# Designs tried in a protein design run: peptides against a protein of PDB entry 4PAS. Part 19

Target 1, 39 residues: chain A of PDB entry 4PAS
Amino acid sequence: SVNQASTSRLEGLQSENHRLRMKITELDKDLEEVTMQLQ
Target 2, 39 residues: chain A of PDB entry 4PAS as posed
Amino acid sequence: SVNQASTSRLEGLQSENHHLRMKITELDKDLEEVTMQLQ

## One batch from the design tools (peptide; made by RFdiffusion4, then SolubleMPNN)

Design b1_p14_2_s4 (from b1_p14_2, 7 letters changed)
Fold by OpenDDE base, seed 2:
Structure b1_p14_2_s4 (fold): chain B 39 residues (1-39), chain A 14 residues (1-14)
Amino acid sequence: as target 1 above (39 residues)
Amino acid sequence: SEIDKKIEEAKKEL
């Protein structure tokens, strides 16, 4: 149904959003480590 | 993905 397709699309977007946030957190950590090494 | 590629490129510059 249209509702099932919309729900599956939302779940896909939520999982991708979570994955991207985890990647940002990893980059923030790597940047913090570099910043500490430069001090 | 194209985003993952850009993330890995950004990580190499750190």
Scores: peptide ipSAE 0.027, ipTM 0.447, DockQ to the pose 0.032
Fold by OpenDDE base, seed 4:
Structure b1_p14_2_s4 (fold): chain B 39 residues (1-39), chain A 14 residues (1-14)
Amino acid sequence: as target 1 above (39 residues)
Amino acid sequence: SEIDKKIEEAKKEL
C-alpha cells in the first residue's frame, strides 16, 4: 500500500540519518583531537 | 556508499 511504502521509506531515512549523525560525531572527535595536537 | 567514500576521504585529511 501507499502507507506501507511511505513507512518503509521513512524507516530507511531514519536509519540513514542515524548513520550519518554517528559519522559526523566521529569526524568532530577526530577534528577535536587534531585541534588539540596543534595547540 | 558514495557518502561512506566521502567520509573516509575526509578522515584522511585529518
Scores: peptide ipSAE 0.027, ipTM 0.450, DockQ to the pose 0.031
Fold by OpenDDE base, seed 3:
Structure b1_p14_2_s4 (fold): chain B 39 residues (1-39), chain A 14 residues (1-14)
Amino acid sequence: as target 1 above (39 residues)
Amino acid sequence: SEIDKKIEEAKKEL
């Protein structure tokens, strides 16, 4: 149904959003480490 | 993805 396709698309977008947020957190950590090494 | 490519490029410069 249109509702099932919309739900599956939302779940896919939510999982990708979570993955991207984890990648941003990894980059923030790498930036913090570089900042600490420069001090 | 294009985003993953940009993330890996940014990580390589750190």
Scores: peptide ipSAE 0.027, ipTM 0.448, DockQ to the pose 0.032
Fold by OpenDDE base, seed 1:
Structure b1_p14_2_s4 (fold): chain B 39 residues (1-39), chain A 14 residues (1-14)
Amino acid sequence: as target 1 above (39 residues)
Amino acid sequence: SEIDKKIEEAKKEL
């Protein structure tokens, strides 16, 4: 159904959003480490 | 993805 397709798409977007947030968190940690080394 | 490529490029500059 249209609702099932919409739900599966939302779940896919939610999982990808979580993955991207984890990658941003890794970059933020790498940036913090570099910033600390420059101080 | 295009975003993953940009993330990997940004990581190489660190």
Scores: peptide ipSAE 0.027, ipTM 0.443, DockQ to the pose 0.032

Design b1_p14_3_s1 (from b1_p14_3, 9 letters changed)
Fold by OpenDDE base, seed 1:
Structure b1_p14_3_s1 (fold): chain B 39 residues (1-39), chain A 14 residues (1-14)
Amino acid sequence: as target 1 above (39 residues)
Amino acid sequence: DLQATEEEIQRALS
């Protein structure tokens, strides 16, 4: 149904949002490490 | 972060 498709899409977007936030955290840590290594 | 910078290391060794 339309509602099932919408809920599935929302769940997908929520999981992707979480994944991307975790990736940002990882990249921020990597950037910190690189920054320290350049000092 | 516990990693010392190269500058800190060099200062500690000098």
Scores: peptide ipSAE 0.017, ipTM 0.349, DockQ to the pose 0.012
Fold by OpenDDE base, seed 2:
Structure b1_p14_3_s1 (fold): chain B 39 residues (1-39), chain A 14 residues (1-14)
Amino acid sequence: as target 1 above (39 residues)
Amino acid sequence: DLQATEEEIQRALS
């Protein structure tokens, strides 16, 4: 149904959003490590 | 991170 397709899409977007937030956290930590190594 | 910083390396070599 249209509602099932919409909810499935939303769940996919929520999962991707979570993945991207986790990646940002990892990159922030990597940047901190690189910055520390340059000091 | 246990890696020495550039400043620490420079101090150790002085």
Scores: peptide ipSAE 0.018, ipTM 0.334, DockQ to the pose 0.012
Fold by OpenDDE base, seed 3:
Structure b1_p14_3_s1 (fold): chain B 39 residues (1-39), chain A 14 residues (1-14)
Amino acid sequence: as target 1 above (39 residues)
Amino acid sequence: DLQATEEEIQRALS
């Protein structure tokens, strides 16, 4: 149904949002490490 | 850490 498709899409977007936030955190830590090494 | 320091700076400037 339209409702089932909409809810599944929302759940997919929420999962992707979480994944991307985790990737940002990882990259922030990598950047910190590189910055510390340059000091 | 540096990330926490950056966040602290941004909060202080806002």
Scores: peptide ipSAE 0.022, ipTM 0.380, DockQ to the pose 0.033
Fold by OpenDDE base, seed 5:
Structure b1_p14_3_s1 (fold): chain B 39 residues (1-39), chain A 14 residues (1-14)
Amino acid sequence: as target 1 above (39 residues)
Amino acid sequence: DLQATEEEIQRALS
């Protein structure tokens, strides 16, 4: 149904959003570590 | 800790 398709799409976007936010956090930590090592 | 590293730099330069 249209509602099922919309719900599944939203859930997919929510999971991807979470994944991307986690990746940003990881990269931020890596950047901090590299910056610290350069000082 | 980036702040701790900065403090270490300042101590080394003083």
Scores: peptide ipSAE 0.013, ipTM 0.357, DockQ to the pose 0.014

Design b1_p14_3_s2 (from b1_p14_3, 8 letters changed)
Fold by OpenDDE base, seed 1:
Structure b1_p14_3_s2 (fold): chain B 39 residues (1-39), chain A 14 residues (1-14)
Amino acid sequence: as target 1 above (39 residues)
Amino acid sequence: DLEAVEKQIEEAKR
């Protein structure tokens, strides 16, 4: 149904959003570590 | 290290 498709799309977008936020946090940490090593 | 960061960046682009 339209509702099932919309719900599944939203759940997919929510999971991807969470994944991307975690990846940004990891990258920020890794860049901080590299920055400290270059000092 | 820098290689690990570069790898993470490329993985994030997928």
Scores: peptide ipSAE 0.038, ipTM 0.478, DockQ to the pose 0.045
Fold by OpenDDE base, seed 4:
Structure b1_p14_3_s2 (fold): chain B 39 residues (1-39), chain A 14 residues (1-14)
Amino acid sequence: as target 1 above (39 residues)
Amino acid sequence: DLEAVEKQIEEAKR
């Protein structure tokens, strides 16, 4: 159904959003470490 | 280090 497709899409977007947020946090930490090493 | 950042960037694209 349209509702099932919409729910499945939302769940997919939520999981991807979580994944991307975790990756941003990792990249920010690594970039901070590199920045500190360059100082 | 830069290698670690590059690795994370490539991992984030997957």
Scores: peptide ipSAE 0.041, ipTM 0.488, DockQ to the pose 0.043
Fold by OpenDDE base, seed 5:
Structure b1_p14_3_s2 (fold): chain B 39 residues (1-39), chain A 14 residues (1-14)
Amino acid sequence: as target 1 above (39 residues)
Amino acid sequence: DLEAVEKQIEEAKR
């Protein structure tokens, strides 16, 4: 049960980490596009 | 556009 709770927590953190990384990538792309338009 | 980026940044801070 402790191992299951730890595994479920890790899976949740991995999913959130993936979501945040995708969001950072999108924002970096959008920022690059805006920066290019300002040049 | 810039407005879309700003919106995404504010949504990211929540």
Scores: peptide ipSAE 0.033, ipTM 0.463, DockQ to the pose 0.041
Fold by OpenDDE base, seed 3:
Structure b1_p14_3_s2 (fold): chain B 39 residues (1-39), chain A 14 residues (1-14)
Amino acid sequence: as target 1 above (39 residues)
Amino acid sequence: DLEAVEKQIEEAKR
């Protein structure tokens, strides 16, 4: 149904959003490490 | 924490 397709799409977007937020946190730590090495 | 490390560096320069 349209509702099932919409729910599955939302769940997929929520999972991808979580994955991307975790990746941003990793990149922020990598940037901090590089910044410390340059000081 | 970058701010903590920066603070330690500035304290060591005094």
Scores: peptide ipSAE 0.021, ipTM 0.346, DockQ to the pose 0.015

Design b1_p14_3_s3 (from b1_p14_3, 7 letters changed)
Fold by OpenDDE base, seed 4:
Parts: C-alpha cells; sequence; structure tokens
Structure b1_p14_3_s3 (fold): chain B 39 residues (1-39), chain A 14 residues (1-14)
C-alpha cells in the first residue's frame, strides 16, 4: 500500500540518518585525537 | 593513528 511504502521509506531514511550520525561522531573523535597529537 | 583516520574518512566518503 501507499502507507506501507511511505513508512518503509521513512524507516530507511531514519536508519541511514542514524548510521550517518554515528559515523560523524566517530570521525569527529578521531580528528580530535589527531589534532591533539599534532599539538 | 593517522593512517587509520584516513582509512575511516575514505570509507565514509564511499
Amino acid sequence: as target 1 above (39 residues)
Amino acid sequence: ELEEVEKKIQEAQK
């Protein structure tokens, strides 16, 4: 149904958003560590 | 340390 397609799309976008946020947090931490080591 | 961070950056850009 249209509703099932819309909910599945939203769930997909939510999961991808979560994945991307986790990756950003990881990279920010790694870059902070590198920055600290370069000082 | 730098090599691991560079790898993660490359993986994130895929």
Scores: peptide ipSAE 0.027, ipTM 0.537, DockQ to the pose 0.040
Fold by OpenDDE base, seed 2:
Structure b1_p14_3_s3 (fold): chain B 39 residues (1-39), chain A 14 residues (1-14)
Amino acid sequence: as target 1 above (39 residues)
Amino acid sequence: ELEEVEKKIQEAQK
């Protein structure tokens, strides 16, 4: 149904949003470590 | 160390 397609799309977007937020946190930590090594 | 961070940035941009 249209509602099932919409809910499945929302769940996919929520999963991708979570993945991207975790990746941002990882990269921020790695860049902080590199910054500390360069100082 | 820097090379590993550059690799992670490239992977995140895919």
Scores: peptide ipSAE 0.027, ipTM 0.534, DockQ to the pose 0.041
Fold by OpenDDE base, seed 1:
Structure b1_p14_3_s3 (fold): chain B 39 residues (1-39), chain A 14 residues (1-14)
Amino acid sequence: as target 1 above (39 residues)
Amino acid sequence: ELEEVEKKIQEAQK
């Protein structure tokens, strides 16, 4: 179904968006730690 | 550790 393909694509994009946001948060924390160590 | 951060950046860019 076109609706099933669209919903599966949306769920895939939502899961990838969540994964990328978690990576950004992790990298921001790691960069903050490195910045603190360089001070 | 800077090396660990660099590794995570490289992994995120793959």
Scores: peptide ipSAE 0.027, ipTM 0.537, DockQ to the pose 0.041
Fold by OpenDDE base, seed 3:
Structure b1_p14_3_s3 (fold): chain B 39 residues (1-39), chain A 14 residues (1-14)
Amino acid sequence: as target 1 above (39 residues)
Amino acid sequence: ELEEVEKKIQEAQK
């Protein structure tokens, strides 16, 4: 149904948003460590 | 280690 397709699309976008937020947090930590090593 | 950070950056860009 149209409602099932809309729900599945929203769930996919929510999952991808969570994945991207976790990757940003990981990279921010790694860049902080690199910055400390360069000082 | 810089090499591990570079690897993670490359993986994130795929």
Scores: peptide ipSAE 0.027, ipTM 0.524, DockQ to the pose 0.038

Design b1_p14_3_s4 (from b1_p14_3, 7 letters changed)
Fold by OpenDDE base, seed 3:
Parts: sequence; structure tokens; C-alpha cells
Structure b1_p14_3_s4 (fold): chain B 39 residues (1-39), chain A 14 residues (1-14)
Amino acid sequence: as target 1 above (39 residues)
Amino acid sequence: RLKEVEEEIERAKR
């Protein structure tokens, strides 16, 4: 149904949002390490 | 962590 397609799309966007937040947290840690090496 | 290291560096300069 149209409702099932909309729910499945929302779940896909929620999972991608979670993946992107985890990648930001990884990059923030890598940036912290590089910044510490430059001090 | 970065903030803590910055605070340690600034303490060592005084």
C-alpha cells in the first residue's frame, strides 16, 4: 500500500541518518587525534 | 579530550 511504501522509506532514511551520525563521530575522533599531533 | 589537553598546555605555559 502507499502507507507501507511511506513507512519503508522513513525507516530507510532513519537507518541512513544513524549511519551518517556514526561516521561524523568517527571523523571527529580522527580530527581530534590529528589536532593533538600538531600541538 | 582536546579541551583537556588545551587546558593542560595553557597550565604548563604559566
Scores: peptide ipSAE 0.033, ipTM 0.452, DockQ to the pose 0.016
Fold by OpenDDE base, seed 5:
Structure b1_p14_3_s4 (fold): chain B 39 residues (1-39), chain A 14 residues (1-14)
Amino acid sequence: as target 1 above (39 residues)
Amino acid sequence: RLKEVEEEIERAKR
């Protein structure tokens, strides 16, 4: 149904949003480490 | 954390 397709799309976007937030946290950590090494 | 480390360094210099 249209509702099932919309739900599956929302779940996919929520999973991608979570993945991207985890990647941002990783990059923020890597940036902090590099910044500390350059000081 | 960088800000906390900077604040700690500035405290240790005093």
Scores: peptide ipSAE 0.032, ipTM 0.425, DockQ to the pose 0.016
Fold by OpenDDE base, seed 1:
Structure b1_p14_3_s4 (fold): chain B 39 residues (1-39), chain A 14 residues (1-14)
Amino acid sequence: as target 1 above (39 residues)
Amino acid sequence: RLKEVEEEIERAKR
């Protein structure tokens, strides 16, 4: 149904948003470590 | 410390 397609799309966008947030947190940690090593 | 600065920047952008 239209509702099922909309729900599946929303769940896909939510999972991708979560993945991207986790990747940002990882890169932030790596940047902090590099910044601390350069000081 | 870098994380605190980034959190402050993100607060200022809102």
Scores: peptide ipSAE 0.032, ipTM 0.468, DockQ to the pose 0.047
Fold by OpenDDE base, seed 4:
Structure b1_p14_3_s4 (fold): chain B 39 residues (1-39), chain A 14 residues (1-14)
Amino acid sequence: as target 1 above (39 residues)
Amino acid sequence: RLKEVEEEIERAKR
């Protein structure tokens, strides 16, 4: 149904949003570590 | 901490 397709798309976007937020948190940690090593 | 500074910069841009 149109509702099932919309729900599946939303679940996909929510999963990708979560993945991207986790990746940002990792990169911010790596950037902090590199910045501390350069000081 | 770098993250706190990054968050402050991002708040100031809003």
Scores: peptide ipSAE 0.035, ipTM 0.466, DockQ to the pose 0.044

Design b1_p14_4_s1 (from b1_p14_4, 8 letters changed)
Fold by OpenDDE base, seed 3:
Structure b1_p14_4_s1 (fold): chain B 39 residues (1-39), chain A 14 residues (1-14)
Amino acid sequence: as target 1 above (39 residues)
Amino acid sequence: SQLEQENQQLREQL
């Protein structure tokens, strides 16, 4: 059970890291699109 | 952990 709880915690942190990075990349793309539309 | 610190830094960038 201790090893399973540690694995599930790591998987949760890895999933959150991926989600956060994807959201930053999305916002950077949206900002680039807005910047291009203003030029 | 290092991964928790990184996730916190990424949350602060949003």
Scores: peptide ipSAE 0.647, ipTM 0.907, DockQ to the pose 0.907
Fold by OpenDDE base, seed 2:
Structure b1_p14_4_s1 (fold): chain B 39 residues (1-39), chain A 14 residues (1-14)
Amino acid sequence: as target 1 above (39 residues)
Amino acid sequence: SQLEQENQQLREQL
């Protein structure tokens, strides 16, 4: 149904948003670790 | 949508 297609699209966008935020957090942590090693 | 725009902004930060 149109409702099922809209729900699946929203779930896909929400999953991608979560993945992107997790990857940014990972990179921020890696950058912090490198910064600490240079001190 | 707002969520698509946010996802695009997050992709540009990577």
Scores: peptide ipSAE 0.646, ipTM 0.906, DockQ to the pose 0.911
Fold by OpenDDE base, seed 5:
Structure b1_p14_4_s1 (fold): chain B 39 residues (1-39), chain A 14 residues (1-14)
Amino acid sequence: as target 1 above (39 residues)
Amino acid sequence: SQLEQENQQLREQL
């Protein structure tokens, strides 16, 4: 149904948002570790 | 949508 397709699209966008935020947090942590090692 | 725009901005930060 149109409602099922809209729900599945929203769930996909929410899952992608979570994935992206987790990856940014990981990279920020990696950059912090590199910065600490260079001090 | 706002969520699509946010996901695009997050992709641009990577």
Scores: peptide ipSAE 0.648, ipTM 0.906, DockQ to the pose 0.919
Fold by OpenDDE base, seed 4:
Structure b1_p14_4_s1 (fold): chain B 39 residues (1-39), chain A 14 residues (1-14)
Amino acid sequence: as target 1 above (39 residues)
Amino acid sequence: SQLEQENQQLREQL
């Protein structure tokens, strides 16, 4: 149904948003670790 | 949508 397609699209966008935020957090942590090692 | 725009902005930060 149109409603099922809209729900699946929203869930896809929400899962991608979460994945992107987690990846940014991971990279920020990796950058902090590198910064700490260079001090 | 706002969520698509946010996801695009997050992709541009990577």
Scores: peptide ipSAE 0.646, ipTM 0.906, DockQ to the pose 0.907

Design b1_p14_4_s2 (from b1_p14_4, 8 letters changed)
Fold by OpenDDE base, seed 1:
Structure b1_p14_4_s2 (fold): chain B 39 residues (1-39), chain A 14 residues (1-14)
Amino acid sequence: as target 1 above (39 residues)
Amino acid sequence: SSLEEENEKLRKQL
């Protein structure tokens, strides 16, 4: 049970890390597009 | 943990 709880916690943290990185990448792309349109 | 600290840094960048 302790090992399973630790594994599920790690998987949750890894999933959140991926979500955050993807969202930052999306926002960086949107900012690049806006910057290009304003030039 | 290092991964929790990284996730918190990423949240602050949003």
Scores: peptide ipSAE 0.660, ipTM 0.908, DockQ to the pose 0.956
Fold by OpenDDE base, seed 3:
Structure b1_p14_4_s2 (fold): chain B 39 residues (1-39), chain A 14 residues (1-14)
Amino acid sequence: as target 1 above (39 residues)
Amino acid sequence: SSLEEENEKLRKQL
């Protein structure tokens, strides 16, 4: 149905948003670790 | 949509 397709699209966008935010957090942590190792 | 625009901004930050 049109409603099922709209729900699946929203769930896909929400999952991708979560993945992107988690990846940014991981990279920020990796950058902090490198910064600490250089001090 | 606002969520698509946000996801595109996050992709550009990576």
Scores: peptide ipSAE 0.660, ipTM 0.908, DockQ to the pose 0.944
Fold by OpenDDE base, seed 2:
Structure b1_p14_4_s2 (fold): chain B 39 residues (1-39), chain A 14 residues (1-14)
Amino acid sequence: as target 1 above (39 residues)
Amino acid sequence: SSLEEENEKLRKQL
């Protein structure tokens, strides 16, 4: 149904948002570790 | 949508 397609799209966008935020947090942590090792 | 626009901004930060 149209409602099932809309809910599935929202769930996909929410899952991608979570993945992106987690990846940014990971990269920020990796950058902090590299910065600490260079000091 | 606002969530699609946010996801695009996050992709550009990677």
Scores: peptide ipSAE 0.660, ipTM 0.908, DockQ to the pose 0.952
Fold by OpenDDE base, seed 4:
Structure b1_p14_4_s2 (fold): chain B 39 residues (1-39), chain A 14 residues (1-14)
Amino acid sequence: as target 1 above (39 residues)
Amino acid sequence: SSLEEENEKLRKQL
């Protein structure tokens, strides 16, 4: 149904948003570690 | 959508 396609699209966008935020947090942590090692 | 626009901004930040 149109509603099922819309919900599956939203779930996909929400999953991608979560993945992106988690990856940014990971990279921020890695950058902090590198910065600490260079000090 | 606003969520698509946010996801695109996050992709550009990576």
Scores: peptide ipSAE 0.660, ipTM 0.908, DockQ to the pose 0.955

Design b1_p14_5_s1 (from b1_p14_5, 10 letters changed)
Fold by OpenDDE base, seed 3:
Structure b1_p14_5_s1 (fold): chain B 39 residues (1-39), chain A 14 residues (1-14)
Amino acid sequence: as target 1 above (39 residues)
Amino acid sequence: SQQELLQRLQQLLQ
Protein backbone atom coordinates (compact mmCIF):
# COMPACT_ATOMS: atom_id res chain seq x y z
CA SER B 1 0.00 0.00 0.00
CA VAL B 2 0.99 3.70 -0.29
CA ASN B 3 1.17 3.83 3.54
CA GLN B 4 3.51 0.79 3.71
CA ALA B 5 5.82 2.29 1.05
CA SER B 6 5.85 5.63 2.92
CA THR B 7 6.60 3.91 6.27
CA SER B 8 9.45 1.82 4.78
CA ARG B 9 10.94 4.96 3.18
CA LEU B 10 10.71 6.86 6.49
CA GLU B 11 12.41 3.99 8.37
CA GLY B 12 15.19 3.95 5.74
CA LEU B 13 15.68 7.72 6.08
CA GLN B 14 15.67 7.47 9.91
CA SER B 15 18.34 4.72 9.86
CA GLU B 16 20.51 6.72 7.41
CA ASN B 17 20.05 9.88 9.52
CA HIS B 18 21.21 7.95 12.61
CA ARG B 19 24.24 6.52 10.71
CA LEU B 20 25.25 10.01 9.49
CA ARG B 21 24.87 11.52 13.00
CA MET B 22 27.13 8.81 14.45
CA LYS B 23 29.69 9.45 11.67
CA ILE B 24 29.65 13.20 12.47
CA THR B 25 30.25 12.43 16.18
CA GLU B 26 33.24 10.22 15.29
CA LEU B 27 34.66 12.92 12.96
CA ASP B 28 34.31 15.53 15.74
CA LYS B 29 36.26 13.25 18.10
CA ASP B 30 39.01 12.62 15.53
CA LEU B 31 39.24 16.40 14.82
CA GLU B 32 39.70 16.96 18.58
CA GLU B 33 42.57 14.42 18.54
CA VAL B 34 44.15 16.21 15.52
CA THR B 35 43.82 19.53 17.37
CA MET B 36 45.55 18.08 20.45
CA GLN B 37 48.40 16.68 18.30
CA LEU B 38 48.94 20.07 16.60
CA GLN B 39 49.34 21.85 19.99
CA SER A 1 48.96 7.32 17.40
CA GLN A 2 49.05 9.59 14.33
CA GLN A 3 48.88 6.47 12.11
CA GLU A 4 45.76 5.16 13.89
CA LEU A 5 44.14 8.61 13.62
CA LEU A 6 44.84 8.77 9.86
CA GLN A 7 43.33 5.28 9.42
CA ARG A 8 40.15 6.29 11.32
CA LEU A 9 39.80 9.51 9.30
CA GLN A 10 40.26 7.56 6.04
CA GLN A 11 37.51 5.09 7.06
CA LEU A 12 35.17 7.97 8.00
CA LEU A 13 35.75 9.71 4.63
CA GLN A 14 34.68 6.59 2.68
Scores: peptide ipSAE 0.105, ipTM 0.697, DockQ to the pose 0.021
Fold by OpenDDE base, seed 4:
Structure b1_p14_5_s1 (fold): chain B 39 residues (1-39), chain A 14 residues (1-14)
Amino acid sequence: as target 1 above (39 residues)
Amino acid sequence: SQQELLQRLQQLLQ
């Protein structure tokens, strides 16, 4: 149904959003480590 | 280590 397709699309976007947020958090941590090594 | 950090950064940029 249109509702099932919309729900599956939302779940896909939510999972991708979570993946991207985790990747940003990891990048921020690694940038902090680089910053500490350059001090 | 610096090498492990560079490997993680490289993986995140892929």
Scores: peptide ipSAE 0.102, ipTM 0.694, DockQ to the pose 0.021
Fold by OpenDDE base, seed 2:
Structure b1_p14_5_s1 (fold): chain B 39 residues (1-39), chain A 14 residues (1-14)
Amino acid sequence: as target 1 above (39 residues)
Amino acid sequence: SQQELLQRLQQLLQ
């Protein structure tokens, strides 16, 4: 159904959003470590 | 270590 397709798309977008947020958090941490090493 | 940091950065840019 249209509702099932919409739900599956939303779940896919939510999982990708979570993955991207985790990558951003890790990048921020690694940039902090780089900054500390350059000081 | 600097080597571990470079490996993490490379993995995140993929």
Scores: peptide ipSAE 0.103, ipTM 0.694, DockQ to the pose 0.021
Fold by OpenDDE base, seed 1:
Structure b1_p14_5_s1 (fold): chain B 39 residues (1-39), chain A 14 residues (1-14)
Amino acid sequence: as target 1 above (39 residues)
Amino acid sequence: SQQELLQRLQQLLQ
């Protein structure tokens, strides 16, 4: 149904948003480690 | 460690 397709799309976008936020957090940590190594 | 940093960077670039 249209409602099922909309729900599945929203769940896909929510999971991708979470994945991208986790990657940003990991990149921030890795940049902090690089910064600490350059000091 | 530098090795762990390189491994994490490689994983993020995939």
Scores: peptide ipSAE 0.106, ipTM 0.695, DockQ to the pose 0.021

Design b1_p14_5_s2 (from b1_p14_5, 11 letters changed)
Fold by OpenDDE base, seed 4:
Structure b1_p14_5_s2 (fold): chain B 39 residues (1-39), chain A 14 residues (1-14)
Amino acid sequence: as target 1 above (39 residues)
Amino acid sequence: SLEEQLKRLQELLE
């Protein structure tokens, strides 16, 4: 149904959003560690 | 090591 398609799309976008947020957090942490080593 | 950290960063950018 249209509702099922919409909910599935939203769930997909939410999961991707979460994945991207976690990736950003990991990048920030790694950059911090590299920055500290270069000081 | 710095090299391993840079490698992880590169993998995250892929």
Scores: peptide ipSAE 0.089, ipTM 0.658, DockQ to the pose 0.021
Fold by OpenDDE base, seed 3:
Structure b1_p14_5_s2 (fold): chain B 39 residues (1-39), chain A 14 residues (1-14)
Amino acid sequence: as target 1 above (39 residues)
Amino acid sequence: SLEEQLKRLQELLE
């Protein structure tokens, strides 16, 4: 149904959003640590 | 080490 398709798409987007947020957090942390090493 | 940190960054960018 249209509702099943819409909910499945939303769940996929939410999962991808969460994955991207976690990657950003990890990148920010590692960049800070590398910056400290270069100083 | 710096080398290990750079490797982790590269993996995250892939």
Scores: peptide ipSAE 0.090, ipTM 0.661, DockQ to the pose 0.021
Fold by OpenDDE base, seed 2:
Structure b1_p14_5_s2 (fold): chain B 39 residues (1-39), chain A 14 residues (1-14)
Amino acid sequence: as target 1 above (39 residues)
Amino acid sequence: SLEEQLKRLQELLE
């Protein structure tokens, strides 16, 4: 149904959004550590 | 090490 397709798409977008947020957090952490080592 | 950190960063950018 249209509702099932919409919910499946939303769930996919939510999971991808979460994955991207986690990657950003890890990148920020590693960049901070590299910056400290270069100082 | 710095080398390991750079490797992790590269993997996250992929």
Scores: peptide ipSAE 0.092, ipTM 0.657, DockQ to the pose 0.021
Fold by OpenDDE base, seed 5:
Structure b1_p14_5_s2 (fold): chain B 39 residues (1-39), chain A 14 residues (1-14)
Amino acid sequence: as target 1 above (39 residues)
Amino acid sequence: SLEEQLKRLQELLE
């Protein structure tokens, strides 16, 4: 149904959003470590 | 190491 397609799309977007947030967190952590080593 | 850190950063940007 249209509702099932919409919910599946939302779930896909939510999972991608979570993945991107995790990547940002990892990048921030690694940048902090590199910065500390350069100081 | 710094090299390992830079490699991880590069992989995350891919």
Scores: peptide ipSAE 0.092, ipTM 0.654, DockQ to the pose 0.021

Design b1_p14_5_s3 (from b1_p14_5, 10 letters changed)
Fold by OpenDDE base, seed 2:
Structure b1_p14_5_s3 (fold): chain B 39 residues (1-39), chain A 14 residues (1-14)
Amino acid sequence: as target 1 above (39 residues)
Amino acid sequence: SLEELLARLKKLQE
């Protein structure tokens, strides 16, 4: 149904959003570590 | 090492 398709799309977007947020957090951590080593 | 950190950053940008 249309509702099932919409729900599945939303769940996919939510999982991708979470994945991207985790990547950003990891990038920030690694950049901080690089910055510390360059100082 | 700095080289290892740069490699990790590159991987995360994929």
Scores: peptide ipSAE 0.093, ipTM 0.681, DockQ to the pose 0.021
Fold by OpenDDE base, seed 3:
Structure b1_p14_5_s3 (fold): chain B 39 residues (1-39), chain A 14 residues (1-14)
Amino acid sequence: as target 1 above (39 residues)
Amino acid sequence: SLEELLARLKKLQE
C-alpha cells in the first residue's frame, strides 16, 4: 500500500540519517586527533 | 601517524 511504501521509505531515511551522524562523529574525532598531532 | 589519520578521514568522506 501507499502507507507501507511511505513507512519503508521513512525507515530507510532514518537508518541513513543515523549512519551519516555516526560518520560525522568519527570525522570530528579524527580531526581532533589531527589537530593534536599538529601541535 | 598524520598520514594514517588523513587516510582514515578520506575513507570516512567516501
Scores: peptide ipSAE 0.095, ipTM 0.683, DockQ to the pose 0.021; fails the geometry check
Fold by OpenDDE base, seed 5:
Structure b1_p14_5_s3 (fold): chain B 39 residues (1-39), chain A 14 residues (1-14)
Amino acid sequence: as target 1 above (39 residues)
Amino acid sequence: SLEELLARLKKLQE
């Protein structure tokens, strides 16, 4: 149904959003460490 | 090392 398709899409977007947020957190941490080493 | 950190950053950007 239309509702099932919408909920499945939302769940997919939520999981991708979580994945991307975790990648951003890791990138920020590694960039900070690189910055410290360059000082 | 700095080189290892840069490699990890590149991997995360994939």
Scores: peptide ipSAE 0.094, ipTM 0.684, DockQ to the pose 0.021
Fold by OpenDDE base, seed 4:
Structure b1_p14_5_s3 (fold): chain B 39 residues (1-39), chain A 14 residues (1-14)
Amino acid sequence: as target 1 above (39 residues)
Amino acid sequence: SLEELLARLKKLQE
């Protein structure tokens, strides 16, 4: 159904959003560590 | 090491 397609799309976007947020957090942490190593 | 950190960053950007 249209509702099932919409909910599946939303769930997919939510999971991808979470993945991207985690990736950004890890990148920020590693960049901070690199910055500390260069100082 | 700095090299390990840079490698990890590159992996995360994939």
Scores: peptide ipSAE 0.094, ipTM 0.684, DockQ to the pose 0.021

